Peptides against a protein of PDB entry 8OXM. Designs and how they scored, part 78

Target 1, 371 residues: chain A of PDB entry 8OXM
Amino acid sequence: FKAEFRLAGGVNLPKIIDCVGSDGKERRQLVKGRDDLRQDAVMQQVFQMCNTLLQRNTETRKRKLTICTYKVVPLSQRSGVLEWCTGTVPIGEFLVNNEDGAHKRYRPNDFSAFQCQKKMMEVQKKSFEEKYEVFMDVCQNFQPVFRYFCMEKFLDPAIWFEKRLAYTRSVATSSIVGYILGLGDRHVQNILINEQSAELVHIDLGVAFEQGKILPTPETVPFRLTRDIVDGMGITGVEGVFRRCCEKTMEVMRNSQETLLTIVEVLLYDPLFDWTMNPLKALYLQQRPEDETELHPTLNADDQECKRNLSDIDQSFNKVAERVLMRLQEKLKGVEEGTVLSVGGQVNLLIQQAIDPKNLSRLFPGWKAWV

## One batch from the design tools (peptide; made by RFdiffusion4, then SolubleMPNN)

Design b2_p13_1_s4 (from b2_p13_1, 5 letters changed)
Fold by OpenDDE base, seed 2:
Structure b2_p13_1_s4 (fold): chain B 371 residues (1-371), chain A 13 residues (1-13)
Amino acid sequence: as target 1 above (371 residues)
Amino acid sequence: MEEMERAIAEVRA
């Protein structure tokens, strides 16, 4: 390893280190402390399986539908090494960076990212009606700019068009697979964009199997399809390429039901894979930026093994796993709200749910649903 | 291994 490291920023201050391999190649890697990378590693394996299914189907293979994956090496329950996603940037960094974000550059007269966040935090404990009204005011005064990502990175019109299609396909594939797996916490820092391919890389996979619905502020959307995400698709938005790629991805997932259920069943019952939401994790994910100062690291999570009878824990865990498998089976059958839908009907419902400003206004302000 | 353990120890510190 090189003696020097860089900080990636964020709460856990992950260290970027450069390693020289036995092949003499330098490889950048991210060392995370105070983070359990086992869930990320498991979800990356599921994404690799989904990619294998997508490559076997002629229609999804022709469309190059894939989820970007990265290498994860868990080292302990609280540490690991990630492959550095070289040439990626968080979509939040591009869009809403305080110094040089695309919203500030292209819309200098709109509300600042800070003003939007403040307005939504002020109504966080208010009614759904008050949240909706403020969300609509924020959206009116904070117009999407993500179209400029491809315009800045790809000056050649033919390349620009190809990369915009790659982006749209990546959003579609990750949205549908993410929905099937119940992937949550899709805030603007947990989604990277590759500056060369325009494909998305989903990171921090610690909220899966619809565990986002049991957060103190429940998740109300199936995936991130916010105004900037749609703006990156260009003039057609969610219509045309995006919708067709969602439908083709959903067709492959539904036709692979037995394989997906078997894999997820093995993972849910793996004693090394804790996917359940705990109260401390729920608090951490929905902490206010202002509350960071007082949580001294002295919450040794080790001591509150309250000896609940092993039998009651095991029965409660099994009932949660069974509910997750049942809901996964429903999704793969096209069962939504007790109704069996066609692939097109199911994809349409999911798109409508994801873009509904009533659903978006109810999300935790840290999710930045206006971006 | 030892450099990785050191890097982990420095991230835990």
Scores: peptide ipSAE 0.000, ipTM 0.396, DockQ to the pose 0.037
Fold by OpenDDE base, seed 4:
Structure b2_p13_1_s4 (fold): chain B 371 residues (1-371), chain A 13 residues (1-13)
Amino acid sequence: as target 1 above (371 residues)
Amino acid sequence: MEEMERAIAEVRA
């Protein structure tokens, strides 16, 4: 390890360290303190398994459908080492940075990110109708600009086209895999984009197995497919390449049902893997200032008072795990709202749910559903 | 199968 470290921004002030390997290669690492990286590590393993399934299928392999992974090494319940995603930027940093964000650069007469946030926060406790009206006003005055990411990074037209396809494939794969695993909507700082590959890297995987539906402001979308996410695909949007890649990913997931169920069952019953949403974690996820990287605070185990009988905890946990497995089985059968759908029908429903302004307007404003 | 069984075994370890 080099003697010097840099601080990454955010509340937990993670340390960027450079490590020289036994191979003489320098590797940048992120050391997080006061954060439980076990869930991130487990989700990365699940993503690797999904990638193995996608590589075995000829149609998904030909399309290079993969979810990007990074190395996570939990060191304790409160610390670990992450692979530094070198050459990535948070999509939120690119889009809505206060100084030089793409919205400010390309749409200087639109609402500022702060104005959008303020308008949506003012209606947070209002009716769904009032939220929808204000969300539509925000959307009208905050037009998508994420198409400019590939245009800025890839000046050669042939490379630009290839990278826009890589982006679209990455969004499709991560959306469907994320839906199957119940990752839900993703904060704009928790989606990185690789500046060389245009592929997405999902970080901070502290919400899984549809636990976003039990947040104080429940999630209403199956995955993040906001206007800027769609704009990055170019003029075809969710049609053509994106839809076909979602369908091919969903086909592989559905055809791998027994394998995915077995894997997720093992994880849900792993006593070292606390995937359940607790009230303090839920409050923390939705009380933080929107611009701070959602570093999950490890709850101090020392609040002794919830000696709920071990038997009642175990029975409640098992019932939640069974419900998650049942819902996963339904997803993998194409059961949506009690109806069995084809792969194309299921993918279409998920896309429509994800892009519906009524669903987006109901999301927690802190996750910037207008971006 | 074997790689997935190994991956399942690595998640269980």
Scores: peptide ipSAE 0.000, ipTM 0.351, DockQ to the pose 0.023
Fold by OpenDDE base, seed 3:
Structure b2_p13_1_s4 (fold): chain B 371 residues (1-371), chain A 13 residues (1-13)
Amino acid sequence: as target 1 above (371 residues)
Amino acid sequence: MEEMERAIAEVRA
């Protein structure tokens, strides 16, 4: 390892280290402390399996449908090493950086990202109708700009077109795979974009198996398909390439039902894999920026395990695991709201749910559903 | 593994 390190931004101040392999190649690593990387490692293994299924199918292989993966090495329950996603940027950093974000550069007369967040925070405890009205006002005064990412990075028109297709395919594949696995917490900092490939990298996989639905503010969308995500696809939006790539991904997932159920069953019953949402994690994920000052819960491990009888914990855990497996089986059969849908019908329903401004307006303001 | 644990311990220090 090199003696020098850099700090990555963010609350936990992860350390960027450079290591020289036995092959003489330099590799950048991200060292996280006070974070459980086991869930990220498990989800990366499931993504690799999904990629294997997608590569075996001729239609998805021809379309190069893949979910981007990175290496995770958990070292303890509270530390690990991540592969540094070199040449990636958070979509939130590109779009809504306070100094030089794309919204400020291309739409200087629109509301600032701060004004949008403030307006949505003011209505957070109000009715769904009031949230919807303010969300629509925010959306009118904060127009999408993510099309400019590919225009800034890819000056050649043929390369630009190819990279916009790669982006659209990456969004489609990750949206459907993420929906099947019930991946949540898809805020703008948890989605990276590769500046060379235009593919998305999903990070911080700590909300899976629909555990986002049991947050204090429930998640109301199957995946992130916000106005900027759609704007990056260009003039066709969710139609054409995106829809067809979602359908082909969903076909492969549904046809691989037995394999996916078996893998997820093994993971859900692994005693080393805590995927369940706890109240402290739920509070942390939906904390207000103003409340950041007092609640540093040092998650001191020494907060007494309330010895709930092991029997009641095991029975409650088993019921949650069974419910997750049943819901996964329903998704893989195309069962939505008690109705069996075709692949096209299921994909259409998911797209409509993801773009519905009524669903988007109900999300936690920190998710930034207007971006 | 041990070299990574040492390097992580050195980065924690």
Scores: peptide ipSAE 0.000, ipTM 0.395, DockQ to the pose 0.029
Fold by OpenDDE base, seed 5:
Structure b2_p13_1_s4 (fold): chain B 371 residues (1-371), chain A 13 residues (1-13)
Amino acid sequence: as target 1 above (371 residues)
Amino acid sequence: MEEMERAIAEVRA
């Protein structure tokens, strides 16, 4: 290991360390402290399994449909090492950086990212109608610019086109796999883009199995398919390549139902794997930037284990696990809102739900649904 | 082919 470290930004101040392997290769690593990386590690294993299923199918293999994975090594319940995703940037950093973000560069007369966030925070406690109106005003005055990512990075037209296809395929694969696994908290800092491949890397997998629906502000979309995400696909948007890649991914997931259910069942009943949303985690994920000062988590786990009978906790946990498995089975059967859908019908419903400005306007302002 | 022609047209516009 090199003696020097850098801080990554963010609340937990992860340490970037460089190590030289026995192979003489320098490798950058991210050391997270005060974070449980076990959920990230488990979700990466599930993604690797999904990739194995996608590689077995001829149609998905030909399209190179994969969810990007990174190495996670949990060291303790509160620490671990991640592979630094070298050559990636958060989509939020590219789009809405205060100094040089793409929105500021390409749309200098639009609302600033701060103005958009402020407007949406002001209506956070208002009616759904008021949220929708303000969201539409924000969207009118904050036009998408993510098409410029590929244009800036790939100057050759043939390479540019190939990378835009790689991006579109990556969005499709990660959206469907993420939906099946019930991934939440897909804000603009939890999605990285690779500057060489244009593929997405999903990080911070701490909201899974639809636990985003039980947040103080429930998640109302199946995955992130916001205006900038769509703009990165170019003129075809959600049609053509994206839709076909979603359908082919969904087909493989549905045809692998028994394998997916068995693996998720083993994970849900693993006593070492806490996937449940607790109230403190829920508050932390939707904390206001202004409230950073007072919640020192004195995670003094004062052992006020209220002796709720171990039996009642176990019965409550088992009922939640069963509900998650039932919902996973429904998704893999194409059961949506009590109706059995075809692969194309299910994918269409999910796309419509993800792009609906009524659903987007109801999200927590920190999710930045206008980006 | 058509998707590429549309993409080239978009870069030229």
Scores: peptide ipSAE 0.000, ipTM 0.305, DockQ to the pose 0.013

Design b2_p13_2_s1 (from b2_p13_2, 6 letters changed)
Fold by OpenDDE base, seed 5:
Structure b2_p13_2_s1 (fold): chain B 371 residues (1-371), chain A 13 residues (1-13)
Amino acid sequence: as target 1 above (371 residues)
Amino acid sequence: KLSMGDLIAEALA
């Protein structure tokens, strides 16, 4: 270990440490305090299993469909070591950094990120109609710029094209796998982009199994497919490569139903894996200060175990776990809103749900659905 | 020289 550390920022001031491995390679690691990395570690293992399934299928293997994973070593309920995703940047930092964000650079006459957030916060407690109207005004005056990421990083046209394909494939794979696993809290700081590969790295996996739907402001989209996410794909948007990669990923997931159900069942009933949403975690996720561009560690709510009778907790837990498994089984059968859909039909529905301005306008303002 | 343990302990504090 080097004697010096850097602060990554954040309320919990995570420490970036440089380690020299036994192989002589320097590796940057993030030491998070006051954060439960166990959920991240478990979800990374699930992503590795999904990657194994995707590598076994010829069509997904040829497309190099993978979810980017990172190493997580949980040390306690409140600490762990993350392999820092070296050469990655939060998409939010690139897009909406207060000093030199891509929106400010490329669209200086648009609303500022702060103005957009303020407008959406002012209507947070208003009707869905008022939220939609203000969201449409924000979107009209905050045009997407994420196409410029690949243009800035990849000057060679052939490399640029291949990197946009890699980006699009990464979005597709992570969107479908994230949907199957019910991954939530996909705000712009929880999605990193690799500056060399153009692939996405999803971090802070503390909202899974659709627990985002039980937040005080429920999540209304299956994954992040906002205007900037789409703009990064270039002219084809959600059509062509993205759609085909979603369909091929969904096909592999549906064909792996038994394996996925078995894995998730084991995880849901693991007493060491707390995946359930608690009220304090819910408050923390939706009271985050606006200006912290920082990897906010999940405050471990003090386990004030409200001594609810163990029996009533267990029965409530089991019913939630059963409902999660049933919903996972439905997704893997293509059952959406009581209708059995083809892979193409299911993927189409999910894309439409994810891009619907009505759904996006209903999200918590901290999710930044206009980005 | 802060050990990994010291850095973790200080991140926990």
Scores: peptide ipSAE 0.006, ipTM 0.388, DockQ to the pose 0.034
Fold by OpenDDE base, seed 4:
Structure b2_p13_2_s1 (fold): chain B 371 residues (1-371), chain A 13 residues (1-13)
Amino acid sequence: as target 1 above (371 residues)
Amino acid sequence: KLSMGDLIAEALA
């Protein structure tokens, strides 16, 4: 370990530490405090299993379909070490967060990211019709630019084409695996892109098993397939490579249903794995700037322990776990809205749901569905 | 609240 550490900013002040391995290689580590990294660690293990299934199938192996994983070492319920994703950038950082974001550089006459967010926050409590109209106005005045990521990073045309294909395959694999595991929509900063491979790395896996549907603003998409995500695929968008890679991934998932069900069942009933959504976690995920003023920490833990009998908590938990397993079984059978679909039909439905402006307009504005 | 990605972006800045 080097004696020096850098503070990554933010409320939790994560520490970046440089570690010299036994191999003499320097490795950056992110030490996160006050966060439970167990869910991330478990989800990385599930992704590794999905990758094993994808590598066993000839069609998915030939396409190099993998979900990128990172090393998570939970040290306690409130601390862990993350492998620093060196050579990755949040897609939100590249697109909108910096003054030199791709939207500002390539579309200087479009709305700013702040103007888009403001417009969508103003209608957050409005009707779905008003949300849709404002979302369409935002989308008209905030055109996608993520095609330029591969163009900036990969100057050689042959390399550029291969990397755009790697990106498209990564989006397809992560979308279908993410749908099966119920990861839902992903905050734009919780998707990293590797600047060398063009593959996506999904981080902060605190919402799984469709728990995003029970948030104060429920998720309405099976995965993130926003306009910039699609623009990164190039001129064919969701057609051709993306669709075929989704179908091949879904084929492997459906053909592995017994294995997936067994493992998810073990995880859902693991007393060490808290996957359930709680009100504090929900608030933390969808807190509005306006709601920060009322959270004075007069959480006086006044001991209104409503002694909910341990038996009633266990029965409620078991019913939620059973419902999650039933829904997972339906997905793996291709049951959507009470209808059995083919792999192609199921993938088509999921793509249509994910790109529908009506679904996107209903998402939490903090997740920036216009990006 | 900063996402883990926001914390990463801030740590890269």
Scores: peptide ipSAE 0.065, ipTM 0.706, DockQ to the pose 0.060; fails the geometry check
Fold by OpenDDE base, seed 2:
Order: structure tokens, then sequence, then C-alpha cells
Structure b2_p13_2_s1 (fold): chain B 371 residues (1-371), chain A 13 residues (1-13)
């Protein structure tokens, strides 16, 4: 290890450490403190399994449908080492950076990211109707710009088209697999884009199995399919390539029902895998300062080992695990709102739910649903 | 201790 470290941005001030391997190669490592990386490590293994299923199927293999994965080495409940995703940037950093963000560069007469955020924070405790009206005003005055990512990075038209296709496939695959696993907390800092491949890397996998729905402000979308995410796909948006890739991914997931249920069952009952939402985690997720730059004093959450009485916890835990498995089985059967849907019908419903401005307007402001 | 990767490999086998 080199003696010098750099701070990455963010509330937990992760340390970037350069490590020289036994092979003489320098590898950048992110040392994340105060976060439980065990959940990320487990979810990366689930993504690797999903990639194996997608590679076995001829139609998904031909389309190169994969979820980008990264190496996680959990060290403790409060520390771990991440392989730094070299050549990736948070989509939020590209889109809404205060100095040089794409919205400011391409849409200088629109509302600033700060103005949008402020407007949505002002209505956070208001009715759903008031939230919807303000969200629509914000959206009208904050137009998508994510199309410019591929245009800036890929000057050759043939390469540009290929990279836009890779992006669209990555969004589709991660959206459907993320929905099946009930992945939440998909804010703009938890989604990285690779500057060379245009593929997405999903990080901070601490909200899974629809535990985002039990947050103080419940999650109302199956995945992130906001206006900038759609704009990055180009002129066809969610139609054509995206929809077909979602359908083919969903087909593989539904046809792998037994394997997925068995694996998720093992995970849910693993005593080392804490997937349950707790009040402190919920508070942390929805009190995050939206500007990663402000050094808020880290609340030392004292390790109150709540010695919860084992017997009543086990029955409550088992009932939650059973409900998660039941809901996963419903998704894999195409059961939505008590109705059995075809793959195309299910994918269509999920797309409509994800792009619905009524659902988007109800999200926590820190999720930045207007981006 | 079986890694979760070993458990996944065993469940995929």
Amino acid sequence: as target 1 above (371 residues)
Amino acid sequence: KLSMGDLIAEALA
C-alpha cells in the first residue's frame, strides 16, 4: 500500500488507496468505512449468477446482456475494500455537478439542480397533488441532457451508435434484474457509468427485496427510468432496443424461477446477510445531505446490540422472509397487482410505472426523480 | 465456511 490516500467524496469519506499487487500492477482500492459491504458483496454474487443465466440463453448472449459487477472484500460490519471502478463516473456527477454538470452546460437557462432540489424539498411534506404539480414544473424547466454523454465521449458516429446501444442494453438488464431482486436506493450517485463502455455499474446495494417500500418515504418505482436515463438511449427512448432487452431479460429470469428462488431463499436465511430494513438505516438513507461536499458530523451510532429476544424475532423475521419469497415468486410468474401478465405485458407495466410522473413525484427528494 | 459464491455454485449445479 502507498502511504498516501485520497478522499473520495461522500458522507462516509471513503479513502482511495493505491495498492501495488504481487504482480507489480498498481490497483486503486476504495476503503469504505462505516458501511456494511457484506450486502454489496452478496448482491454482486447474485448479479454474477444472473449474468451466468443470461450467458446460457442464446438470445440474451447474442445481445450481450450483462450487469456490470465489481469486486467487494468485506472486512467487518463497518469496513470493506472495493475495487475502484476505474474509468467510471456517477451519473449524478456528469449530469448535475455544480461547476460543470451537463445540465448547466447544455441548458444554462433551465432551473439549476439546486433550484429543482429546493422546490421539491419545499413540497416534501405536502400532498401528492402538490408534489405532482411542482414536479411537473421542475421537469418542464429542467430538460434532459444525458444524450450528450455518448456524444462527448464517442466522436466517431459508428462508435457512438455502438456505445449508445451498450448503454441501452445495460439499463435494460440492470432494470429488470434490479426489479426481480427488489433493488432500491437507485439515486444518481449509486449508478456509475463507464466512460469507455457506456455501461452502468450499480453500487451501494444496501436496499434489496423491496425494502425501499418500507422507508419513511416509500419507493414508488420498480427501477430508475427517469428522463435523463431515457435520454441517454437516444430518439427511440424506451421503445425498440430497451423494451426488447427488458423482455429478453425478463424471459430468462422467469424461465430460471426455481434457481432464483432457491438462491434467494438461501440468502434470506443466511445469518451473515442482513437484508432487513432497520430504523437507523432508514433514517440514514433519507436524511443524507444531498450535497456530498458538506462534512456533516457523523452520528456515532453506538452499537446498541439490541439483544432482541431471539424467539419473537425469529418468527417475525421468518414471516418477512416468506413474504419476500412469495413476492419474488409472483414477479417470476408475471403476477402484478393480482393479474398474471405475459413477459411483454409485465415489462410494459414496469416501464409505465417507472416513467409515471405521479410515481416519480412521490419519491424522496434526494432520489432526484427529475434527473 | 462456504463462500456465498460456493453456495450459489452449489445451487446452480
Scores: peptide ipSAE 0.009, ipTM 0.487, DockQ to the pose 0.022
Fold by OpenDDE base, seed 3:
Parts: C-alpha cells; structure tokens; sequence
Structure b2_p13_2_s1 (fold): chain B 371 residues (1-371), chain A 13 residues (1-13)
C-alpha cells in the first residue's frame, strides 16, 4: 500500500488507495465505509458464473457477450474494498451533468434535466394517465443524445463502428442477465460506461430478485432500455445486433437452468446474504425531498424488543425465497404472464415492456426514465 | 447514503 490516500467525495468519504501488488503493478482501490458490500460481492460472483456459461457457448463466445465485473472484497458488514473502475463514467454524468452534460451541449433548446425532473415530481402522486401525458411532453422536449458518446471518444470510423457494436452487445448481455437475476435500481448513476471499451459496468447491486417490484413506487421495466440507451446503439436501435445478442444470451441462460437455479437457491438461503427489501432500504432508495425534514436520527430504536417470534419471520422469509425461485424457474422456462414463449417471443416481450412509455412514465422520478 | 455510483463518480472527480 502507498502511504498516501485520496478522499473520494461524498457523505461516507470513501478512500482511494493505491496498492502495489506482488507483481509490481499499481492497482487503485476504493475503500468504502459504512455500507454493506456483501450483496455486490455475491452478485459479482453470479455475473462471473454467467460469463463462464456465455464463454462455454460457441455463439455467445464469438459475439464476445460478457457482463463487465469488478472485484469486491467485503471486510465487514459496513466496510469493503472495491476494485477501482478506472476509465469509466456514470452514464448520468455524461448525459445530464448540469453544466456540461451531452443533453445541454447538443440540445441547448430542450428542457433542462432539472426541468424534466421537476415536471415528473409534480405528477408523482397523480394518476397514471397524468404521469403518461407529462412524460410524453418531457420526452418530446428532451431528445436523446447518447449517440454522441461513441462519436466523441472514437474519431476513427472503423473504431467507432466496433465500439458501437461492443456497447450494443454489452447492453444486450447485461439486460438479459439482469432480467434473469431480477436486478432493479438501474438509474443513470448505477450504470457506468467504459470510455475505452464502450462496455457498461453495472454497479450498486442492492436491488435483486425483483425486489424493485415491492418498492413504494414499483419498478415496471425488466431492465433499462430508455431512449438514450437505445440512441447509443445507432440507427438500428433495438433491432438487428441488440435483439440477436439478447436472444443468444437468453438461449444460454435457459439452457443453463439447473446450474442457475442451484446457485441462486444456495444464495437465497445463505443466512449471511441479506437480499430482502426492508422498509428502511425502500425509504432510502425512494426518498422524497419533502421527507428530508422528518428523518430525525433518533431511530436509536433499542435493538432489544424485536424478539418477534423467530418462527413467523422464518416462515415469511422461506415463502419469499420460494416465490423468488419459482419466478426464476418460470423466466428460465420462458413463462411470461402464464404463457410459455420461445426465446424470440420472450426477448420481444421484454424489449416491448422496457421501451413502453406507459411503463417508463410510472417509474420513480429519481430513476430518470426520460434519459 | 450515496449510491455506489455516486461514490465512484465523486472518486473519479
């Protein structure tokens, strides 16, 4: 370890530490305090397993279908070390940074990111019809610009084309595997893009196994396939390369059903792996600006009295775990809404659900579904 | 609590 560390910003003041390995290579590490990294570590292991399955299949291997992974070493329930994602940027930082974001640079006459968020917050408690109308107005006045990411980073036309394909393959692979695992909270800060590879890195894996559907504002999309995500694919959008890569990823996942079920079953019943949504986590993920005032730190609720009958908690947990496994089995069989679909039919349904403006308009405004 | 995204964004800044 070098003697010097840099403070990363933020409320938890993470530390960037440069480490010299036994191989003489310097490696940057992010030391995160006051947060549980066990879920991220477990989900990275599941992604590594999915990558192993994708590499064993000749068609997915030839397409280089992989999910980008990072190393997570949990040190305690409230501390860990992350591998530093060097050369990555949050897609939200590129797109909707208030001063220099791509939307402001390329579309200066469109609504600001702040105006879009304000309009969607004003209708947050309104009907689905009113949310849809305002979402469509926001979308009309906030046009996608993510095509310019590859154009800014890759000036050579042949490299540009290759990187746009790498991006499209990365979106497809992560979308399908993310759907199978029920990954939620896919907001624009939880998805990084590598500035050299154009591949996506999914971070903050704290909402898994469809636990996003039980949030106060339930998640209504299987993965993030918003207008900017699609714009980054270029003129073909969700057709051609993206669809074929989704189908080939889904085929490998479905053909690996027994392996995936066995792994997820072990994880769901691991007493050290807290994947369940709790009310405090739900409040944290969907905190409203109006609710900032009443979160008095006085929830020093004494740890003593919730000796609620361990038996009733265990029975409720087991029923939730069983339901998660059943739903995972359905997905891996192609069962959607009680109907067995082909790989192409299932992928088509998921794409339609993910791009439907009615589903997108119902999401929590903090998810930024118009981006 | 910052998301891991926010922590990475701030650490990259």
Amino acid sequence: as target 1 above (371 residues)
Amino acid sequence: KLSMGDLIAEALA
Scores: peptide ipSAE 0.000, ipTM 0.345, DockQ to the pose 0.060

